Peptides against a protein of PDB entry 4Z5W. Designs and how they scored, part 186

Target 1, 305 residues: chain A of PDB entry 4Z5W
Amino acid sequence: IPDVFLELNKLWYFSAQSNLFNGEMPRSLSNSRSISLLSLRNNTLSGQIYLNCSAMTNLTSLDLASNSFSGSIPSNLPNCLRLKTINFAKIKFIAQIPESFKNFQSLTSLSFSNSSIQNISSALEILQHCQNLKTLVLTLNFQKEELPSVPSLQFKNLKVLIIASCQLRGTVPQWLSNSPSLQLLDLSWNQLSGTIPPWLGSLNSLFYLDLSNNTFIGEIPHSLTSLQSLVSKENAVEEPSPDFPFFKKKNTNAGGLQYNQPSSFPPMIDLSYNSLNGSIWPEFGDLRQLHVLNLKNNNLSGNIP

## One batch from the design tools (peptide; made by RFdiffusion4, then SolubleMPNN)

Design b2_p25_8_s3 (from b2_p25_8, 14 letters changed)
Fold by OpenDDE base, seed 4:
Structure b2_p25_8_s3 (fold): chain B 305 residues (1-305), chain A 25 residues (1-25)
Amino acid sequence: as target 1 above (305 residues)
Amino acid sequence: SLNIKAFDANNNDITKEIIELIEKF
């Protein structure tokens, strides 16, 4: 991308997605005073990500996903005082979340999906300080790490948490009970164990739960039959409109991890491919807003309601 | 063709102007 953005004093939105752009980000772009939304996703851009946050005072959204950037996550991003949305999916950082992100008060939506992020404990410890964080996507990172269960972790405003396909060990973390606004939880394709905790049914805004492809044992918590968002339309919380495309892992029959943009998050409970036992609660029939109940490949007994 | 979209703060489409600047360089 040529260094022509200095003269573009009125540029507010710039999207150059899905081109063949290579090399580094233009310095004039990294210093743009006018730009609010920047998307360079799905190019072959390389080098280190650098943004002059002192110049980029209007920057609200940054999508650099699916590029060949290298090095560390830019530690100065919290200095971009209006920056709300960051999509760094599919950038191979091989890094930890910067400690500076403790100060990232403008941050509302963050994706590091498939970004070679390491140390989930540090990442969650840092990101809990982002008081405005509503959407967190950490899929395909932290391979074989342990999902921290530290009760002091607090994501008070979290609406969407996706940490799928990490081979994470541990249990469903109790600190998620501190997220009463949680609408979407995806912990699928991990090595999570223990029982599914009953307090998940107390998350009144939770309309999408994916715990599939884990090693959960015991009974399905009866409290899941009383998820308020799934009982009544009046409790239908507005679907999280993420500022960036989410990718749901669909197992296509061809073994390929196709990340399709879910066009929508259907109201869903997926507990499939676990070691759950006991009865299928007939009260799942009371979940009138539930579109998908997937309980297959468990040790469950009785009739499907 | 380049897949570019650009707008000013008033939502005026400046895509053509930007494409021309990029292609001239």
Scores: peptide ipSAE 0.575, ipTM 0.953, DockQ to the pose 0.862
Fold by OpenDDE base, seed 5:
Structure b2_p25_8_s3 (fold): chain B 305 residues (1-305), chain A 25 residues (1-25)
Amino acid sequence: as target 1 above (305 residues)
Amino acid sequence: SLNIKAFDANNNDITKEIIELIEKF
């Protein structure tokens, strides 16, 4: 991309997605005072990500996903005081989330999906300070780490949490109960163990639950039959509309979210491919808004309701 | 086709001008 943006003092939105742009991000873009929305997703851009946040005072959305950027995550991004949405999916950082992100009060939506992020404990400890954070996607990171169960973790405004395909160990963490506005939880394709906690059924906004492809044991919590968002249409929550596309898994054998198409998230409970036992609760019939109940490949017994 | 969109602060489509600038370099 040529370094010609200095003359574009009125440029508010620039999207050059899904092209063949290579080299570094133009310095004139990195210093643009006017730009609010910047998307360079799905290119071959390289080098270090640098943004002059002191100049980029209008920047609200940044999509650099699926580029060949390297090095550290820009620690100065919290200085972009209007920056709400960051998509850094498929950028191979091989890094930890910067400590400076504790101060990232403007942040509402963050994706590091498949970005070789390390240290989930540090990542969650940092990101809990982002009081406006509603959407967090950390899929395909933290390989074989342990999902922190620290009860002090608080994501008060979290609506969407996706941490799939990390081979994470541990249990469903109690700190998720501190997120009463949670609408979508995907912890699929991990090595999570223990029982599914009954308090998940108290998440009254939860309409999409994917715990599939783990090592969960015990009975299905009866409290899942009382998920208010799935019982009544009045409690039906609007689908999360993140500034970056969510991707539906098309294939059962593909580890990870396939980033090919924006898909709506149907009201869903997926507990498939676990070691769950006991009966299927007949009261799943009360979940009139539920589109998908997937209980396949478990040790369930009794009558099919 | 190039997948480029550009708008000014008034939501005027300046995509053509940006494409012409990109093609010039």
Scores: peptide ipSAE 0.033, ipTM 0.562, DockQ to the pose 0.918
Fold by OpenDDE base, seed 3:
Structure b2_p25_8_s3 (fold): chain B 305 residues (1-305), chain A 25 residues (1-25)
Amino acid sequence: as target 1 above (305 residues)
Amino acid sequence: SLNIKAFDANNNDITKEIIELIEKF
């Protein structure tokens, strides 16, 4: 990308997605006072990510996903006082979340999907201080780490949590009960064990639950049949619109369904590919908003209601 | 073995889906 952005004093939105841009991010772009939305997704950009947050006073959204950036996560990003949305998916950092992110009060949506992030305990301990954090995507990180179950962790405003395909150990963490606004939870494709906790049914905004492909045991908690968001339409919760798309990739070479917003996810309970036992509750029939109930590949018994 | 086949609204077998932030192809 040519270093010509110094003259573009009115550039509000720059999107150069899905091109063949290589080399470093232009210094004039990293110093732009006018840019609000910056997307350089799906390129071959390299080097260290550097943003001059003192100059980039209008920056609200940053998408650098799927680039060849290297080095550390930029610790100065919290100084970008208007920066709400960050997509760093598929950037191989091989790093921990910076401690400076404790001060990231503007942050609303963060993705590090498939970014070689390490130390989930530190990441969650840091990110819990982001009071405006609504969307957190940490899929394909934290290889064989333990999902922390520290009851002191608090994500009060969290609406979307996706930590899939990490091979995480542990149980469904009790601290999620402190997230009453949670709409979407995906912990699929881990090594999570224990029982599915009954308090999940108290998450009145939860319309999408994926716990598939784990090692959960015991009965399906009856409280899941009382998920208020799936019983009645009236809980049309304000849609968290992250500025970055979500993708559900089928493990087959078929193009993944692009979900631009969490609301575009079908209302779903997926408990498939576990070791759950007992009966299927007939009261799942009360979940009139539920589109997908997947209980496949469990040890369930009794009648199908 | 309860062969509950879960299909999406398009009758797709959704057995192994990973939610990734993938690039627009």
Scores: peptide ipSAE 0.021, ipTM 0.445, DockQ to the pose 0.017
Fold by OpenDDE base, seed 2:
Structure b2_p25_8_s3 (fold): chain B 305 residues (1-305), chain A 25 residues (1-25)
Amino acid sequence: as target 1 above (305 residues)
Amino acid sequence: SLNIKAFDANNNDITKEIIELIEKF
């Protein structure tokens, strides 16, 4: 991309997605005082990501996903005082989240999906300080790490948590009970164990739950049959509007990561491919807003209602 | 063809102006 943005004092929105742009990010763009929304997604851009946050005073959204950037995660991003949304999916950093992100009070939505991020414990310890964080996507990182269960972790305003396909060990973390606004939880395609905790049924805004492809044991908590967001239309929660595209793995059996962008998140409970036992609760029939109930490949008895 | 969209702070489409600037260099 040529360095032609210096005189573009009125540029507010710039999207150059899905081109063949190579080389570094233009310095005039990294110093733009006018730009609010920037997307360079799905190019072949390279080098270190650098943004002059002292100049970029209007920057609110940044999408650099699916590029060939290298080096460290920019530690100065918290100095971009209006920056709300960051999509760094499919950038191979091979790094930890910077300690400076504990000061990132403007941050509302963050994706590092498939970005070679390491140390999930440090990542969650840092990001819990982001008081405005509503959407967190950490899929395809932290390979074979342990999902921390530290009770002091607190994400009070979290609405969307996706940490799929990490081969994570551990249990469903108790600190998620401190997130009463949680709407979407995806912990699928891990090595999580233990029982599914009954307190998940107390998350009154939870309309999408994916715990599929884990090693969960015991009975399905009966409290899941009383999820308020799934019982009535009056309790129906608006679909989270992602400031960046989410990707779901379409084909479970293909060794290839076929990601589709879901056009929508249907009201769903997926507990498939676990070691769950006991009854299929007939009271799942009371969940009138539920579109998808997937309980297959368990040791369950009875009929699906 | 370049896949570009650009707007000013008043939501005026400036995409053509940006494409012409990029293609001249």
Scores: peptide ipSAE 0.584, ipTM 0.956, DockQ to the pose 0.864

Design b2_p25_8_s4 (from b2_p25_8, 11 letters changed)
Fold by OpenDDE base, seed 4:
Structure b2_p25_8_s4 (fold): chain B 305 residues (1-305), chain A 25 residues (1-25)
Amino acid sequence: as target 1 above (305 residues)
Amino acid sequence: SLNIKAYDSDNNDITELIKKIIEES
């Protein structure tokens, strides 16, 4: 991409997705005062990510996903005082979340999916300070780490949490009960163990639950039959609308389904590929909004309701 | 084809202008 953006004083939105751009991000672009939305997703851009946040005072959305950037996560991003959405998916940082992200009050949506992020404990400890964080995607990171269960972790405004395919150990963390606005939870394709906690059924806005491909044991909590979002149509809650798509892999070999909005996810409970036992609760029939109930490959017994 | 979209602060489509600038550079 040429270094010509200094003359573009009115540039508000720039998207150059899915091109063959290589080299570094232009300095003129990194210093743009006018740009609000920047997307360079799916290119071959390289080097260190640098944004002059003192200049980029209008920047609200940044999508640099699927590029060949290297080095550390830019620690100065919290200085971009209007920056709400960040997509850094498929950038191989091999790094931890910067400590500076504790101050990232403008941040509403963050994706590091498949970005070689390390130290989930530090990441969550830092990101809990982001008061406006609604969407967090951390899929394909933290390989074989332990999902922290520290009850002091608090994501008050979290609506979407996706931490799939990390081979994470541990249990369903109790700190998620501190996220009453949670709409979508995906912890699939980990090594999570223990029982599915009954308090998950108290998450009244939870319409999408994926705990598939773990090592959960015990009975399915009856409280899941009382998920209010699945019993009745909730009034139009302002859904988080990140400027980046979500990807769900149904199978290891299947192409990921792209979802543009959290609302595009079907109402779902997926508990498949665990070691759950007991009966299927007939009260799952009360979940009139439920599109997908997947309980396959468990140790369930009794009658299908 | 370059998959570029660009808009100015007035919501004017400047995509073709940006393409020209990129092609001429």
Scores: peptide ipSAE 0.035, ipTM 0.560, DockQ to the pose 0.927
Fold by OpenDDE base, seed 1:
Structure b2_p25_8_s4 (fold): chain B 305 residues (1-305), chain A 25 residues (1-25)
Amino acid sequence: as target 1 above (305 residues)
Amino acid sequence: SLNIKAYDSDNNDITELIKKIIEES
């Protein structure tokens, strides 16, 4: 991308996705005072990510996903005081989350999906200090690490947590019981063990639960048959609107920059491919909003409801 | 053609202007 943005003093939204652009990010973009939303996703951009956060005072959304950037995660990003959404998916950082992210109070949505992030314990310990963090996607990182179960971890405002395909060990972490606004939990394709905890059924906003492809044992908690968001429509919480690639961008031609409504995740419980035993609870039939119940490839007995 | 979308702070579509600037550089 040529370095031609210096004179564009009113540039507020810029998307240049999927153009095969190579080289470094233009310095005129990295110093733009006007830009609020920047997307350079799905190019071949390279070098280290650098943003002049003291200049970029209007930056609210950054999507650099699926590029050939290298080096460390920019530790100065918390100095971008209006920066809410970061998508760094499919960038090979080979790094830990910077300690400076403890101060990232503007952060609402973060994706490092498939970004070679290391040390999940440190990452969660840091990110719990982000009081406005609602969406966290950490899929395809932390390979063979242990998911920390430290009770002091607290994500009070978390709505979406996706940590799939990490080969993580451990159990369903009890600290998630401190996230009463949780709507979507995906811990699929790990090596998580133990029992599914009954307190998951107390997450009244939880409409999407994927625990598939783990090593869970014991009975399905009966409390999952009483998930309030799946019993009645009145508990249909506002869909989390992260600008992440997991959400199909509806190209709404409407001139307002509608934050891309995420493609609705179907209301789902997936517990498939575990070692669960006992009965299939007939009370799953009471979950009138449930679209997908997947319990296959377990040691369950009885009738499918 | 470049896959670009751009708006200014007044919500004007400046996509074609930005494409031209990038293509002429």
Scores: peptide ipSAE 0.626, ipTM 0.963, DockQ to the pose 0.887
Fold by OpenDDE base, seed 5:
Structure b2_p25_8_s4 (fold): chain B 305 residues (1-305), chain A 25 residues (1-25)
Amino acid sequence: as target 1 above (305 residues)
Amino acid sequence: SLNIKAYDSDNNDITELIKKIIEES
């Protein structure tokens, strides 16, 4: 991308996604005082990500996903005081989340999906300080790490948590019970074990639960038959509109579907491909808003209701 | 053709202007 943005003092929205741009991000763009929304996703941009946050005072949304950037995550991003949304999916950082992100109070939506992020314990410890964080996507990172279960972790405003396909060990973390506004939880395609905790059924806004492809044991918590968001239309939660595209790994090949629309997250409980036993609760029939109940490939017994 | 969308602070579509500037550089 040529360095031609210096005189564009009124540039507010700039999207140059899905081109063949290579090289570094132009300095005139990294110093833009006017720009609010920047998308350079799906190019071949390279080098270190640098943003002059002292100059970029209007920056609210940053999408650099699917580029060839390298090096560290920019530690100065919290100095972009209006920056709400960051999509760094498919940027191979091979890094930890910077400690400076503890101060990232403007942050509402963050994706590091498939970004070679390391140290999930540090990442969650840092990101819990982001008081406005609603959407967190950490899929395809932290390979074979342990999902921390530290009860002190607190994501008060969390609506969407996706940490799929990490081969994570551990259990469903109790600190998620501190997220009463959680609408979407995807912990699929890990090595999570233990029982599914009954307190998941107390998450009254939870309409999408994917725990599939883990090693969960025991019975399905009966409390899941009482998920308030799935019982009645009056309790229907507005589907999270992602500020950036989500990718769900389909069961077959490496091509994650891009979820661009709210309708991409149907009301769902997926507990498939575990080692769950006991009965299929007939009270799942009370979940009139539930579109998908997937319990296949478990050790469940009894009548299918 | 480049896949660009651009707007100014007055919500004017400046896409073609930006395309031209990028293509001429």
Scores: peptide ipSAE 0.617, ipTM 0.962, DockQ to the pose 0.901
Fold by OpenDDE base, seed 2:
Structure b2_p25_8_s4 (fold): chain B 305 residues (1-305), chain A 25 residues (1-25)
Amino acid sequence: as target 1 above (305 residues)
Amino acid sequence: SLNIKAYDSDNNDITELIKKIIEES
């Protein structure tokens, strides 16, 4: 990418996704005063990520995902006072989240999916201080770590939490009960154990639950049949979605599905591939908004309603 | 069906990591 952005003093949006750009991010781009949305996703950009936050006063969205950047996570990003959305998916950092992110009050959406992030405990302890954080994607990190269950963790405004495919140990953490606005929870493809907690059914905005491919035991909580978002068409106020898309792959051989908004996910309960027992509650029939109920590969018994 | 949701960008490379996770599980 040429270093010509100093002259582009009216540049508000720059999208150069899915190209063949290589080398480092241009210094003039890192110092752009006008740019609000920057997307360089799916290139071969390299070097260390550096943004001059004192210059980039209009930066609201940053998508650098699927690049060959290296080094540390930029600790100065909280100084970008308007920066709301960050997509750093598939950047191999091999790092912990910087402590400076405790001060990242502008942050609303963060993805570190497949970014070789380490220490989930530290990550969540830091990110809980981001009071405006609504979307958090941490998939494919923290390999074989323990999902912290520290009751003091609070994500009050969290709507989307995705921590899939981490081989995480532990249980469904009670601190999630402090997130009453949670709409989408994906903890699939871990080594989570214990029972599915009944308080999940109290998350009235939860329309998408994926706990599949874990080691959960016990009965399906009856409270899941009372998920209000799945019983009634509440006019879910379309809250501002992340500027980055979500991708879901169903199978190793299937193409990824792109979801531009969390609301584009089908209403779903997936508890498949666990060790759940007991009956399928007939009251799942009351979930008139539910599109997908997947309970396969469990130890369930009785009648199929 | 391995519903591995990787919020990866456009690249299908999640497949290799998924395979590795499956093999190690």
Scores: peptide ipSAE 0.027, ipTM 0.669, DockQ to the pose 0.020; fails the geometry check

## One batch from the design tools (peptide; made by RFdiffusion4, then SolubleMPNN)

Design b2_p26_1_s2 (from b2_p26_1, 16 letters changed)
Fold by OpenDDE base, seed 5:
Structure b2_p26_1_s2 (fold): chain B 305 residues (1-305), chain A 26 residues (1-26)
Amino acid sequence: as target 1 above (305 residues)
Amino acid sequence: SSMEKELEAKRQEILNAPVKEPYNFV
């Protein structure tokens, strides 16, 4: 990408996603005062990510996902006072989330999916300070770490949490009960154990629950039959979706389905591939909005209602 | 504003842009 952005004083957006750009991000682009939306997703860009946040006062969205950037996560990003959305998926950082992200009050949506992020405890301890954080995607990180269960963790405004495919140990963390606005929870493809906690059924906005491919035991909590978002069609206020898509993998060998907004996910409870026992509650029939109930590959017994 | 509408339209365009390799697996 040429270093010509100094003259582009009225440039509000630069979209160069899905090209074949290589080399470093131009210094003039990293100093753009006018740019609000920057997307360089799905290129072969390299080097250290550097943004002059003191210059980039209008930056609201940053998508650098699926590039060959190296080095540390830019610790100065919280100084970009209008920056709301960050997509750093598929950038191999091999790093922890910077402590400076405690100050990232503008942050609303963050993805580090498959970015070689380490130390989930530190990551969550830092990110809980992001009071405006609504979407958090941490899939394919933290390999074989323990999901922290510290009750003091608080994501008050969290709507979408995806921490799949991390081989995480532990249990469903109690601190998730502090997120009453949670709409989508995916903790699939981990090594989570224990019982599914009944308080999950108190998350009235939760319409998508994936706990599949874990080691959960015990009965399905009856409280899941009373998930309000699945009983009644609440007018889910279409909140602004993150400036990055979500992907659901159908099968290990299939391409992922792209979902451009959380509301495009089918209302779902997936508890498949666990060690759950007991019966299927007849009251699952009360979940009139439920599109997918997946209970396969468990130890369930009795009659199918 | 007209600029806000244009910016939102551009967000949607960027969002709808094809991704060669999916990420954020749910």
Scores: peptide ipSAE 0.279, ipTM 0.801, DockQ to the pose 0.772
Fold by OpenDDE base, seed 4:
Structure b2_p26_1_s2 (fold): chain B 305 residues (1-305), chain A 26 residues (1-26)
Amino acid sequence: as target 1 above (305 residues)
Amino acid sequence: SSMEKELEAKRQEILNAPVKEPYNFV
């Protein structure tokens, strides 16, 4: 990419995703005062990510995902006072989330999916201070770590939490009950154990639950049959989604579903590939908004209602 | 349902899609 962004003093949106750009990010781009939306996703850009947040005062959205960037996560990003959305998926940082992210009050949506992020405990302890954080995607990180269950963790405004395919140990963490606005939870493809907690059914906005491919035991909580978002449509708050797409994978040979918005996900409960026992509750029939109920590959018994 | 099958198909696409696109896996 040429170093000509100084002359482009009115450039508000720069979208150059899915090209063949290589080399480093131009210094003039990292100093652009005008750019609000920057997407360089799916290129071969390299070097360290550096943004001059004191110059980039209009930056609201940053998508650098699927590049060959290296080094540390830019610790100065919280100084980008208008930066709301960050997509750093598939950048191989091999790093922890910077402590400076405690101050990232503008942050609403963050993805580090498949970015070789380490230390989930530190990551969640840091990110809980992001009071405006609504979307958090941490899939394919934290390999074989333990999902922290520290009750003090609070994501008050969290709507979307995705931490799939991490081989995480532990249980469904009680601190998620502190996220009453949670709409989408994916903890699939981990090594989570214990019972599915009944308090999940108290998450009145939760329309999408994926706990599949874990080691959960016990009965399906009856409280899941009373998920208010799945009983009635009235609570579908269309909030602005992150500027980055969501991707959902179920089959190992097909391409990814791109969802542009969390609201584009079908209402779903997926508890498949666990060790759940007991019966299927007849009251699942009350979930009139439910599109997908996947209970396959469990130890369930009795009659199908 | 057709939507369930589509969801399943597309969910599987993302786990297999080449490392080039940031999978915000849901």
Scores: peptide ipSAE 0.046, ipTM 0.540, DockQ to the pose 0.200; fails the geometry check
Fold by OpenDDE base, seed 1:
Structure b2_p26_1_s2 (fold): chain B 305 residues (1-305), chain A 26 residues (1-26)
Amino acid sequence: as target 1 above (305 residues)
Amino acid sequence: SSMEKELEAKRQEILNAPVKEPYNFV
């Protein structure tokens, strides 16, 4: 990409996604005072990510996903006082979340999906201080680490939490009960153990729950039959979605389905591929908004209601 | 404002643009 952005003092957005751009991000772009939306996803850009946050005072959205960037996560990003959304998916950092992110009060949506992020305990301890954080995607990181169960962890405004495919150990952490606005929880494809906690059924906004492909034992909590968002439509708080898409794998389509809003996901409970026992509660029939109930590959018994 | 509407329209255009390599799987 040419270094010509100094003259573009009225540039509000730069969209150059899904091209063949290589090399480093232009220095003039990293110093743009006018840019609000920056999307360079799906290129072959390389080098270290650097943004002059003191200059980039209008930056609100940053999408650099699926590039060949390297090095550390830019610790100065919290100084971008209007920066709300960051998509760093598929950038191989091999790094921890910077301590400076505890001050990232503008941050609403963050993805590090498949970015070789390390130390989940430190990451969650830091990110809990982001009071406006609503969407957090940490899929394909933290390989074989332990999901922290520290009761003091608090994500008050969290709506979407995805920490799938990390081979994480531990249990469903009680600190998630401190997130009453949680709408989507995906902890699938881990090594999580213990029982599914009954307090999950108290998350009245939870319409999408994926705990599939773990080592959960015991009975399905009866409280899951009373998930209010799946009983009635009234609690769907339409909040602005993150500026990055999500994907659902389909058996027949290697590319998956693109979802631009988490609210567009079919309401789902997936507990498949665990070691759950006991009966299927007939009161799952009360979940009139539920589209997908997946309980396959467990040790369930009794009658199918 | 007109600027806010244009910015939102561009946000949606960028968001709706096809992704060559999927990420953020759910």
Scores: peptide ipSAE 0.401, ipTM 0.887, DockQ to the pose 0.783
Fold by OpenDDE base, seed 2:
Structure b2_p26_1_s2 (fold): chain B 305 residues (1-305), chain A 26 residues (1-26)
Amino acid sequence: as target 1 above (305 residues)
Amino acid sequence: SSMEKELEAKRQEILNAPVKEPYNFV
């Protein structure tokens, strides 16, 4: 990408995604005072990510996903006082979350999906201080680490939490009960154990639950049959979606379905591929908004209601 | 503002743009 952005003093957005751009990000772009939306995703950009946050006072969204960037996560990003959305998916950092992210009060949506992030305990300890954080995607990181269960962890405003495919050990963490606004929880494809906790049924906004492909035991909590978001259409306040898409895996093809809003996901409970026992509760019939109930590959018994 | 509406429209355009390599799987 040419270093010509100094002259573009009226540039509010730059979208150069899904090209074949290589080399470093232009220094003039890293110093742009006018830019609000920056998307360079799906290129072959390399080098260190550097943004002059003192100059980039209008930056609100940053998408650098699926690039060949290297080095550290830029610790100065919290100084970008208007920066709300960061997509760093598929950037191989091999790093921990910077401690400076404790001060990242503008941050609303963060993805590090498949970014070789390490130390989930430190990451969650840091990110809990982001009071405006609503969407957190940490899929394909933290390989074989333990999901921390520290009750002091608190994500008060969290709406979307995705920590799939990490081979994480531990249990469903009690600190998630402190997230009453949680709408989507995906902890699938881990090594999580224990019972599914009854307090999950108290998350009145939870319309999408994926706990599939774990080692959960015991009965399905009866409280899941009373998930308020699945019983009645509450007016889901259209909260501003993150500036990055999500993808559902299709059973047969490598191409995921793209979802631009979490609210566009079909309401789902997926508990498949566990070691759950007992009966299917007939009161699952009360979940009139539920589109997908997946209980396959468990040890369930009795009648199908 | 008109600027905020234009930025939001552009945000949606960027969001709706096809992704060659999927990420953020759910």
Scores: peptide ipSAE 0.390, ipTM 0.881, DockQ to the pose 0.788

